# Ledger of designs, part 80: peptides against a protein of PDB entry 5EFW

Target 1, 141 residues: chain A of PDB entry 5EFW
Amino acid sequence: TTLERIEKNFVITDPRLPDNPIIFASDSFLQLTEYSREEILGRNARFLQGPETDRATVRKIRDAIDNQTEVTVQLINYTKSGKKFWNLFHLQPMRDQKGDVQYFIGVQLDGTEHVRDAAEREGVMLIKKTAENIDEAAKEL

## One batch from the design tools (peptide; made by RFdiffusion4, then SolubleMPNN)

Design b1_p20_8_s2 (from b1_p20_8, 10 letters changed)
Fold by OpenDDE base, seed 2:
Structure b1_p20_8_s2 (fold): chain B 141 residues (1-141), chain A 20 residues (1-20)
Amino acid sequence: as target 1 above (141 residues)
Amino acid sequence: MELSEEERRERAEAFASLAF
């Protein structure tokens, strides 16, 4: 679909389904993580975590999901082949016209290192803007 | 060795994580 071809790393999850599975993934996300679409659709995104993924950071994401809020963090994620990367990650709820959460949008900016200061600010602005664009593009899901 | 309650909780949290 056109949505899948957006040249950004993102997924959409459905918290109304058991275990909040990924229901949509961009081609870029698949390329980044080295998974096929078939391998990840219907799965919870926890498969991206590994030994060096900070559990406290993961809890921040989980809390945001539970509280239906947005969050921006940096954490170690892993590709299918086991390559680790820094993920500047932004998650936000996608709400219907009534304000009820329908989906979560997760946007990933990959890097070789933890980013700080100006680089972090730029990345945060980018992924937040991306999430808003995806929200608009995905209104008909 | 029995896992401490904290370790068990951490494992359960990791297993039940809905995060990316």
Scores: peptide ipSAE 0.185, ipTM 0.632, DockQ to the pose 0.024
Fold by OpenDDE base, seed 4:
Structure b1_p20_8_s2 (fold): chain B 141 residues (1-141), chain A 20 residues (1-20)
Amino acid sequence: as target 1 above (141 residues)
Amino acid sequence: MELSEEERRERAEAFASLAF
């Protein structure tokens, strides 16, 4: 679909389903993580975590979901083959016309290193903008 | 106030449940 082919790394999750599973993933996300779409859909994103993933950072994501707010963090994630990458991650709720949370949008900017300073600020602006674009494009979900 | 064992378990499950 047009949405799947947006050249950005993103997923959409459904917090109304048990364990907030991924219900949509972009082609770019699949390429980044080395998973097939069938391997990802219906699963919680925890499979991207590994030994060096900071649990405190994961807690920040969980808190944002529970509070229905946006969050931006950096964390270590792992591809299917076990390759580590830094994930500059932005998550925000997608709300319906009544203002109720319907989905969450997760956008990933990958890198070999933890980004900082100007590079981090630029990355954050990019992934936030991407999330807004996805929100608009995915309204018919 | 310390969390109960149940509350600690729920928190552990909650934070482990989702990360991108």
Scores: peptide ipSAE 0.210, ipTM 0.628, DockQ to the pose 0.032
Fold by OpenDDE base, seed 5:
Structure b1_p20_8_s2 (fold): chain B 141 residues (1-141), chain A 20 residues (1-20)
Amino acid sequence: as target 1 above (141 residues)
Amino acid sequence: MELSEEERRERAEAFASLAF
């Protein structure tokens, strides 16, 4: 679809379904993670986690989902082949006109290292802006 | 193989996680 072809790493999940599965993934995200669309759709995004993924950081994301809030963190994720990457990750709810959460938008900025200071601020700004753009593009889902 | 308490906790957290 047009949404899937947006040139950013992102997924959309449906918290109204059991286990908050991924319902959309961009082509870029598939390329980053080395999965096919068929391998990802309908699954919870936890398959990106691995041995060095910080559980406390994962809990922050889970808490944000449960509380229907946004969160921005950095965590280790793994590709299908087992390669580690640092994921500067932003998650935010997509709300309807009544304010009810319909979906979550997850945006990934991948890197070889944990970013700090100006680089982190720049990355955060980018992924938040991306999430807002996706929110607008996905209004008709 | 018997898992340690820590390993069991980590697996439980992984299973319960809704995160990316």
Scores: peptide ipSAE 0.206, ipTM 0.633, DockQ to the pose 0.024
Fold by OpenDDE base, seed 3:
Structure b1_p20_8_s2 (fold): chain B 141 residues (1-141), chain A 20 residues (1-20)
Amino acid sequence: as target 1 above (141 residues)
Amino acid sequence: MELSEEERRERAEAFASLAF
């Protein structure tokens, strides 16, 4: 679909289903993580975590889901082959016309290290803008 | 070493696009 072809790393999840599964993934996300679409759809994104993933950082994401708010963090994620990368991650709710949360949008920016200062600010601006664009593109889901 | 799917699931406490 047009949505899948957006040249950014992102997923869409459905918190109304058990365990908030991924219901949509971009082609770029599949390439980054080394999974097929069939391996990802219907699963919670936790399979990207591993030994060096900071559990306290993951808890910040869980709190945002529970409170239906946005969050931006950096954490270690792992590809299917076990390669680790730093993920500058932004999550935000997608709301319907009534204001109720329908989905969550998650955007990933990968890197070799934890970024700070100007580099972090630039990355955050990019992934937030991407999430806004996806929200508009996915209104008909 | 790469974790099993079960081990990965047990380590997950939250949601993200890649992380959640």
Scores: peptide ipSAE 0.174, ipTM 0.707, DockQ to the pose 0.032; fails the geometry check

Design b1_p20_8_s3 (from b1_p20_8, 10 letters changed)
Fold by OpenDDE base, seed 1:
Structure b1_p20_8_s3 (fold): chain B 141 residues (1-141), chain A 20 residues (1-20)
Amino acid sequence: as target 1 above (141 residues)
Amino acid sequence: MEETEEERRARAEAFASLQF
C-alpha cells in the first residue's frame, strides 16, 4: 500500500486485539529491525526489547496505552541480529469519528546514542509530525 | 478506582518485554 511505502520507521497496532499486535509496518521499519513483514504482523512490539532496555521507560509506554494517551521516550532496542540501537520513540492513539481509540501509531527514530537538548527536540518534532502524517494517511485503513 | 503503585509496578514488570 501507499502507507507501507512512507519512508519513515513506523508501526500501527490494534489495542482491541489481544496483546496489542502490530497490524501494519513500514518498509523502513522492516529494514531497520531486520525482520520480515511475515515475522512481525500479529505480534506485540516487545520483540524489539532486550537486556539493556530500561523497564521504567517501557512502563511509560504501557501507561500511555492504558490511559489512551501519547508518549515520547528514548529506549534501547535490538534488531533481529541482536544489534543495539537507541530508539527515539513516539506513540499516539488513532481515534475514530466518535473519538474512540482504534489503533496506536508508533514512530521510531534510530540512532547510535541517546540524544539530548537541541537534537532531542528536533527528533521529537520530527517523529510527532510523522505520526500526524500517518494518522492522516491511515484514515481509510 | 486508581491503580496502586504496587499494581502499576506489577503491570510494568509483566509488560516490560513490550515496546508498546
Scores: peptide ipSAE 0.145, ipTM 0.670, DockQ to the pose 0.033
Fold by OpenDDE base, seed 2:
Structure b1_p20_8_s3 (fold): chain B 141 residues (1-141), chain A 20 residues (1-20)
Amino acid sequence: as target 1 above (141 residues)
Amino acid sequence: MEETEEERRARAEAFASLQF
């Protein structure tokens, strides 16, 4: 199975390029967000934000990128058609053999509501595990 | 030199413009 065909919502971004653009998107991510691959590649992931997206939560993501750390948050995202969804989002750096950040892996778990407690813990475990799997699968990038 | 309030605000706005 190719990386794109992994049945999880994820993107890979390149912080070495201007504006940290998406360089890879899974088919599932495209289906979720209602964008074509051509519409996504080369763009910063900010297009998922909209009126109800919490800017403070977005800042947590940006801080994680700047500090080259992982972060897990929940935020409102929007599809191309403008449909809202809650995104349980996990971001982590993908490092080379020297330990230098090469990419960021972003994993999205969509839902109709903000998840809490056991549901949140389960979702967090899932998206973190997914990110690790993507890290392994994407080593050839 | 310490970051000015304007610079801090601009940086914060820039952060808010990026999901990741």
Scores: peptide ipSAE 0.148, ipTM 0.596, DockQ to the pose 0.030
Fold by OpenDDE base, seed 3:
Structure b1_p20_8_s3 (fold): chain B 141 residues (1-141), chain A 20 residues (1-20)
Amino acid sequence: as target 1 above (141 residues)
Amino acid sequence: MEETEEERRARAEAFASLQF
């Protein structure tokens, strides 16, 4: 679809299904994480976590989902081959016309290091803007 | 069908893996 070809790393999940599975992934996300689409669809995104992933940071994401709010964090993720990368991650709910949460949008900005200060602010602005664009593009889902 | 607390947790963890 046109949505899959957006040149950004993102997924869409369905919180109304058991374990909030990924229902959509961009081609860029598949390339970054080294998984096929078939390996990802229907799974919870926790498979990206590993030994050095900060559990406290993961809890912030969990709390945001439980409270149906947005969150922006940085955490260590792993590719299928076990390569570590820093993930500047933004998550926000996608709401229907009635205001009910239908999906969540997750946007990833990958890097070799934890970003701070101006670089962090720039990355945050980019991934938030990306999430807004995806929200508009995915309204037909 | 109401989502169980475990299902809700799993959902939250799935999104957490997509963290910045």
Scores: peptide ipSAE 0.140, ipTM 0.697, DockQ to the pose 0.061; fails the geometry check
Fold by OpenDDE base, seed 4:
Structure b1_p20_8_s3 (fold): chain B 141 residues (1-141), chain A 20 residues (1-20)
Amino acid sequence: as target 1 above (141 residues)
Amino acid sequence: MEETEEERRARAEAFASLQF
């Protein structure tokens, strides 16, 4: 199975390129967001944000990128048609054998509600496990 | 030439909203 055909919502970005653009997007991510692959590749993921997206939460993501660390947050995102959804989002760096950051992996778990308590913990475990699987699958990038 | 980490950071800080 090719990387893009993995049945999870994810993107890979390249922080070494201007504006940290998306360089890979799964078919599931395209279906979720209602964009074509051509509309997504080469763009920063900020196009998913809208009026109800919490800017403080977005800052946490930016801080994680700047510090080359992982982060898990929930934020409102929007599809191409303008439909809002809750995104339980996990970001982590993909490192080379020397430990240098080459890419970032972003994993999305979509829902109609902000998840809390046990449901949040389960979702976090799922998206983190997914990110590790993507890291292993993308080792040949 | 590949963007330096300092250049990348400066570029990122110039944007008010970056998901990542």
Scores: peptide ipSAE 0.138, ipTM 0.687, DockQ to the pose 0.054

Design b1_p20_8_s4 (from b1_p20_8, 10 letters changed)
Fold by OpenDDE base, seed 1:
Structure b1_p20_8_s4 (fold): chain B 141 residues (1-141), chain A 20 residues (1-20)
Amino acid sequence: as target 1 above (141 residues)
Amino acid sequence: MSLSKEEREERAEAFASLAE
């Protein structure tokens, strides 16, 4: 399927379930974070956060979920082994034909450094395009 | 219209089946 062909780091979450848990994770996401699928499904994605994760940035993500809007941020995340990476993260709601939010799509672009300027703009365009592709593919399932 | 709980569970299973 189109969804299977999306070789990007992404998750799908269900905001109608308690604490908006992950209900799908791509193979790339599992490889990046070093978690198994069993360890991730049913959990809130906050397990990726750690000591150096900026709380204000996390609040922006929470606010976007609460307000059912999209957001793009960069934040420090941690793999299972404790390795830090900069996560250029884009989150957006997946809506039904009536416009009601059904799921959230989270796309991650990992890097060893915080990206700025042209590199950031390019990354943002990439992860937003990826999110749209996932949205379209998911609607066909 | 919004998906029912059953439809949401089915969708989640469909997603999972693609990943496994």
Scores: peptide ipSAE 0.124, ipTM 0.744, DockQ to the pose 0.556
Fold by OpenDDE base, seed 5:
Structure b1_p20_8_s4 (fold): chain B 141 residues (1-141), chain A 20 residues (1-20)
Amino acid sequence: as target 1 above (141 residues)
Amino acid sequence: MSLSKEEREERAEAFASLAE
């Protein structure tokens, strides 16, 4: 289901390391993007961007990281083989008990089409809820 | 407080359980 795909499709990045590299990627993320885990661990997630990726949207993501806040956007991403997909993407900080940012959680909902209106709102609610679930579960580690 | 590199690496490995 859409929910199952969202719940399993995520990355965790470490903003305390140079260039905020991916330190964990779910199996579903690897399947979606067609990369191996070895190919992406330690890299910034910008390798998903390509010619038709809106640069203003990318800047929103960068600004959210720099400002340690959350952001939700929809942008064109590319698989390893060059296939385009619309990524409904939610990014939020994972904070410690003191409120300091430790990691970022990135959740992706992939689609062949740009979603709008009610479908987009529903997708946003789902990926945000997924990110919260990941954050809560991560605190137990 | 900030985690050490070692602690972050250990936690990164533990994140696998979140995707299962």
Scores: peptide ipSAE 0.322, ipTM 0.845, DockQ to the pose 0.387
Fold by OpenDDE base, seed 4:
Structure b1_p20_8_s4 (fold): chain B 141 residues (1-141), chain A 20 residues (1-20)
Amino acid sequence: as target 1 above (141 residues)
Amino acid sequence: MSLSKEEREERAEAFASLAE
């Protein structure tokens, strides 16, 4: 699909379904995480977490979903092969015209290194902008 | 009622199809 071919790491989840499963994933996301589309669709994104993933950070993500708000965090994630990477992650709700949450957009920064200072700020700006672009594109679907 | 795994996958496929 055109949306899948956006050259950014992102997923779309459906909080109206049990356990807020991934319903859409970009090709780049699949490449980053080393999963096939079939392996991740219908699943909660928690499979990216592992032993060194900070649980407090994960709770921030969960709280954002529960509160239907956006969040930006950086956390350790794991590829299918078990490779660790630092994920600068932005999550935001996609709302309909009535203001009801329809989906969540999750964007992952490119790269595997921990990002700090100006680079982090730049990364945050990028992934937020990416999320907005995806929001605009997906709302037309 | 909660949706089954199959129902979730069907929704995902439908969404993906719309994105074509």
Scores: peptide ipSAE 0.315, ipTM 0.822, DockQ to the pose 0.258
Fold by OpenDDE base, seed 2:
Structure b1_p20_8_s4 (fold): chain B 141 residues (1-141), chain A 20 residues (1-20)
Amino acid sequence: as target 1 above (141 residues)
Amino acid sequence: MSLSKEEREERAEAFASLAE
């Protein structure tokens, strides 16, 4: 399918269900995180967090969800095997024509180190553009 | 307008059907 074949790391979550679970994950996301689709569908994405994940950054994500706003952060995430990676993460609501939030789109750009300056700006532009593309594709389903 | 519960469930199933 068009959505499934998007070669980017992303998930779609449903804030109307208990604990805002993942309802869709791209193949690239599964490869990045080393989880099967069966292991993650229906679960909150917090399983990516671990000991060195900054709790203040996690709170920013939580606040964005609660306030139904977008947020862009970098945080330590963990694969299933326990490998750490820096996740340049963008979250934004998927809204209907009246502006009501229906879903959230989460896009991940992985790296071996924290990115700054021009590299960070470039990554932010990329993941935001990706989120918009996913928003358009998902609205057609 | 916000999607109805039924529409949300249909969309979730549609997304799930994309899964390999």
Scores: peptide ipSAE 0.174, ipTM 0.781, DockQ to the pose 0.641

## One batch from the design tools (peptide; made by RFdiffusion4, then SolubleMPNN)

Design b1_p21_1_s1
Fold by OpenDDE base, seed 1:
Structure b1_p21_1_s1 (fold): chain B 141 residues (1-141), chain A 21 residues (1-21)
Amino acid sequence: as target 1 above (141 residues)
Amino acid sequence: SAAERARREREERRRRLLELA
């Protein structure tokens, strides 16, 4: 679909389904993570986590989902081949006209290093803006 | 109005995003 070809790393998940599975993944996300679409759809995004992924950071993500809030964190993720990368990750709920959460939008900015200060601020602004654009584009899902 | 301009800008952004995809 046109949405899949957006040149940004993102997924859409469905918290109304068991274990909040990925229901949509961009082509860029597939390229980043080295998974096929078939391997990803229907799965919880935790398959990106590994030994060096900070569990406290993961808990922040889980808390945001449970509380239906947005969160921005950096964490170690792994590709299918086991390559580590730093993921500047932003998650936010997508709400319907009634204000109920329908989906979550997850945006990933990959890097070889943990980003700080001005670089982090810039990255955060970028992924948040991306999430808002996706929210507007995906209203017809 | 400012609200109408903001709506049009959002719609244009959405259209551009869909065109990029």
Scores: peptide ipSAE 0.113, ipTM 0.639, DockQ to the pose 0.041
Fold by OpenDDE base, seed 3:
Structure b1_p21_1_s1 (fold): chain B 141 residues (1-141), chain A 21 residues (1-21)
Amino acid sequence: as target 1 above (141 residues)
Amino acid sequence: SAAERARREREERRRRLLELA
């Protein structure tokens, strides 16, 4: 779809379905994670987690979903081939006109290192802005 | 028309989003 071709790493999930599955994934996200679209759609994004993924950070993500809030974290994720990468991850709800949550937008900025200080701030600004752009694009679909 | 302009604006915005790197 048009949405899938946005040149950013992102997914859209549906919290109204069991286990909040991915319903859209960008081409860039597929390239990053080394999965096909068929392998990803309909699944919870937890398949990206692995041995070195910090459980406390994962809980922050889960809490944000449950509370229908946004969150920004860094966590270790894994590609299909098992390659480890640092994911600067931002998640936020997509709301309808009444303010009810329809979907979640997840944006990923990948790197080989945990980013700190200025680099982290820059990355956070980028992924948040990306999420807002995706929100706007998705609402117009 | 106003409706046509609004549609065009949405399409242009959508195109810009697809070009984001």
Scores: peptide ipSAE 0.094, ipTM 0.607, DockQ to the pose 0.047
Fold by OpenDDE base, seed 5:
Parts: C-alpha cells; sequence; structure tokens
Structure b1_p21_1_s1 (fold): chain B 141 residues (1-141), chain A 21 residues (1-21)
C-alpha cells in the first residue's frame, strides 16, 4: 500500500486495543528489524527490547503512551537475529478533530552508535518531520 | 449510541488504513 511504501522506519499502534499493538508497519521497518509483517502485527513493540535496553528509557515511552503525549529517546533495540542497534525513536499520538487519541505513530532512526550534538539534532528533526508526514497521510485515508 | 458510532467509525478508519494505505 501507499503508506507502507514510505521509505522511513515507522509503525502505527492502536491504544484502544489490549497492550497497544502494532496495526501497521512500513516495509523499511520490517527490513530494519528483520521481522515479517505477520510476525509483528498484533504485537506490542516491546519485542525489540533486550538485555542492554535501558529500562528508564522504556519507562519514558510507557509514560508517554499512558499520558497520551509525544516522546523522543535513544535506546538499544534488537533485530530478530539479535543484532543490537541504537534506535533514535520518536512517538506521538494521532488525534481526531475532537482531540481524542486514535493511534500512536512510532518512527525509528537506526544507527550503530549513540548520536549526540548536531547529529542528534538532525535526527530528531528528521523523525519528527516523518511522524507529521505519516499523520497527514493516515488522516487522508 | 454516540459511543457506538464513534467506535464503528474508528474501526472503519482502521480498516481503511490497513487496506488502502
Amino acid sequence: as target 1 above (141 residues)
Amino acid sequence: SAAERARREREERRRRLLELA
């Protein structure tokens, strides 16, 4: 589909379903994480976490979901094969005209290292802009 | 009810996203 073909790593989740499962994933996200679409649809995105994933950072993500707010963090994630990568991750709610949260958009920028300074700022701008583009695209459906 | 309509509209939107996106 058109949205899946966006050349960015992203998922859409449904917080109205138990455990806020992934209901949509881009082709790029599947390639990044080494999972098939069937393997990840209907699951919470926590399967990307592993031993070196910082629990405090995970709590920030959980808090943002619970509070229906956006968050941007960097955390260690794992591919299906167990490869570690630094995920510059942005999450934001998709709201309807009434302001109610309908979905969450999660955008991932992968890297071999933790990014700082200018590289981090550039990455943050990119993933936030990507999330806005996805929000617009999804609302037009 | 309004709540039931809102739920149905959400489900329809979800379906459109999955099928048409």
Scores: peptide ipSAE 0.107, ipTM 0.696, DockQ to the pose 0.519; fails the geometry check
Fold by OpenDDE base, seed 4:
Formats: C-alpha cells, sequence, structure tokens
Structure b1_p21_1_s1 (fold): chain B 141 residues (1-141), chain A 21 residues (1-21)
C-alpha cells in the first residue's frame, strides 16, 4: 500500500485493542528492526526494548499513551538479531473528526546513533513532520 | 445525519487500515 511504502520508519498502533498493538508497520521499520511484518503485527512495541533500555524513558512513553499526548524521547532499542541502536522516537495520537483518539503514530529516526544539540533538534523536527504526514495519509484511506 | 455519516466513515477507515495490515 502507499502508506506502507512511505520511506520512513514508523508504526501505527491501536489503543482501543488490548495492549495497544501494532496494526501497521512501514517497510523501512521492518528493515530497521530486522523483523517480518507477520512478526510485528498484533504485538505491543515493547519487544524492541532490552537490558539497556532506560525504564524511565519507557515510562514517559506509557504516560503519553495514557494521557493521549505526544512525546519525543531517545532510547536504546534492539533489533531481532539483538543489535542495539539509539532510537530517536516520536509518538503522537491520531484523532478523528470528533477529537477522539483513534490510533497512535510512532516514528523512529533513520539514524541509529545518539544525537545531540542541533542534530537532535533537526531530527525531532523531521520525525514530527513525518508523523503529521502519516496522520494525513492514514486519514485519506 | 451528518454525525452518523461521519461515524460510519471513521469506522470504514478503521476497517480498511486493519485490512491493509
Amino acid sequence: as target 1 above (141 residues)
Amino acid sequence: SAAERARREREERRRRLLELA
């Protein structure tokens, strides 16, 4: 589909289903994480976490979901093969015309290294813009 | 009503998104 082929790392999750599972994943996300689409769909994104993932950062993500707000963080994630990478991650709710949360959009920066200062600000701007583009594309389905 | 149509459209979009996955 057009949405799947967007050349950015992202997922869409469904907070109205048990455990907020991934219901959509881009090709780039699958390549980044080394999982197949079948392995990803229907799962909570926590499988990307591992021993060095900061639990306080994970809590920020959970709080954003619970409060139906956006959040941007950097955290250690793991590929299927166990490779660690720094994930500059942005999450935001996708709302319907009534204003109710329908989905969450999660975007991961293409770079797998920790970014700081100007590079971080630039990356944040990029992934936020990407999330908006995904929001628009998904609403056109 | 317009509200009912909007609700149906949102639900149809939801189904389409799930089917594409």
Scores: peptide ipSAE 0.307, ipTM 0.815, DockQ to the pose 0.475

Design b1_p21_1_s2
Fold by OpenDDE base, seed 5:
Structure b1_p21_1_s2 (fold): chain B 141 residues (1-141), chain A 21 residues (1-21)
Amino acid sequence: as target 1 above (141 residues)
Amino acid sequence: DEEERERREREERRERLRELA
């Protein structure tokens, strides 16, 4: 199947372009966020943030990008219509054979409430596995 | 030039990803 048809919420970003824009988004991500592909491609993912988004958590994401490392966090995001959701978010770099960062993969698991304990661990396992699957699929392109 | 080659390979990869979108 094509990358966009993977039945998970994810984006791919390009850190070598100005402001690390989204260069690919899954159909599921568009449905979750209520944006069209045209509205998202070429933009930084910060448009999902709003008044109740924890700025300290956002800084963790920014630091992971700057340091070229992975991070897993949970934060409030907003759809195009302004609906709040809890986003269990995993970000990791996609590296080439030399170990250089080519892209970032972001995977989202949405919920109405903050997920904790065993449910959080299960969600983290799921989104990390999803990111690895996307990494492998994208390397074959 | 190695840098120019790596740039072209990256651009081609981005184009392939965009074609899937």
Scores: peptide ipSAE 0.225, ipTM 0.775, DockQ to the pose 0.651
Fold by OpenDDE base, seed 1:
Structure b1_p21_1_s2 (fold): chain B 141 residues (1-141), chain A 21 residues (1-21)
Amino acid sequence: as target 1 above (141 residues)
Amino acid sequence: DEEERERREREERRERLRELA
């Protein structure tokens, strides 16, 4: 689909299903994480976490989901092969016309290294803009 | 009713998104 082929790392999750599973993933996200689409669809994104993933940062993500708010964080994630990477991650709710949450959009920066200072700010702006573009595209489905 | 219609439309939209994945 046109949505899957957006050249950005992203997932869409369904908070109305048990454990907020991934229901959509971009091709780029699959390449980044080294998983097939079949391996990740229907699963919670926590499979990307590992030993060095900051638990406090994970809690921020969980709190944002529970509170139906957006959050931007940077955390250690792991590929299928066990390779560590820094994930600059933005999560935001996709709302309907009534303002009710339908989905969450999760966007990951293209880079796999820790980003700081001005580069981090630029990355944050990029992933937020990407999330808005995905929100618009997904609402047309 | 309207509420049931909106629920069905939302469910159908979810199914479409899953099918596109």
Scores: peptide ipSAE 0.180, ipTM 0.733, DockQ to the pose 0.699; fails the geometry check
Fold by OpenDDE base, seed 3:
Structure b1_p21_1_s2 (fold): chain B 141 residues (1-141), chain A 21 residues (1-21)
Amino acid sequence: as target 1 above (141 residues)
Amino acid sequence: DEEERERREREERRERLRELA
């Protein structure tokens, strides 16, 4: 689909299904993580976590989902082959016309290093804007 | 007029998706 070919790393998840599974992933996300679409659809995104992933950061993500809020964090993620990368990650709810949460949008900005200061601020602005654009495009589907 | 509205909404959606791709 056209949505799959959007040149950004993102997923859409369904919190109304058991374990908040991924229901959509962009081609870029598949390339980044080295997974096929069949390998990730219907699964919780926790498969990206590994030994060096900070557990406190993971808890912040979980809390945001439970509280139906947005969050932005940096964490270590792993590709299918076990390669580590820094993920500047933004998560936000997609709400219906009544204001109820329908889905979550997750956007990933990958890097070989933890980003700080101006680079972090720029990355945060980028992934937040990307999430808003995806919300606008996908909400009407 | 409803069919024309639905057509326009579909076209606008396609344009938004193309802009992001």
Scores: peptide ipSAE 0.119, ipTM 0.606, DockQ to the pose 0.058
Fold by OpenDDE base, seed 4:
Structure b1_p21_1_s2 (fold): chain B 141 residues (1-141), chain A 21 residues (1-21)
Amino acid sequence: as target 1 above (141 residues)
Amino acid sequence: DEEERERREREERRERLRELA
């Protein structure tokens, strides 16, 4: 499908299911995080958080979900092996034709480094564009 | 009616999305 052809790090979650679980994960996301698909599906994405993950940043993500808005943040995440990485993360709702939230789209920047200034702005533009592509592709299913 | 059709299409899309994962 068009969705499967998007070679970026992303997940789709279902806020209508208990605890907003991941219902789709890209191959790149699995490679980034070192998890298998079976280990990821049906879980809330919070398993990527660890000791150095900033709780205030996590709260911004939670608030965006609760308020059904988009958010872009950088936070420390952890791979399955426990490796830290900086995640430039964008989250946005996927809405139906009535405007009701059907899913959330989460996109992670390619790479694991903390980004600043122009590089951050470029990364933000990229992951937002990716989220729009995912939104379009998912709506065509 | 149109509303029922749209509802079914949305549910079918959700099922397809889950099947892709």
Scores: peptide ipSAE 0.372, ipTM 0.847, DockQ to the pose 0.568; fails the geometry check

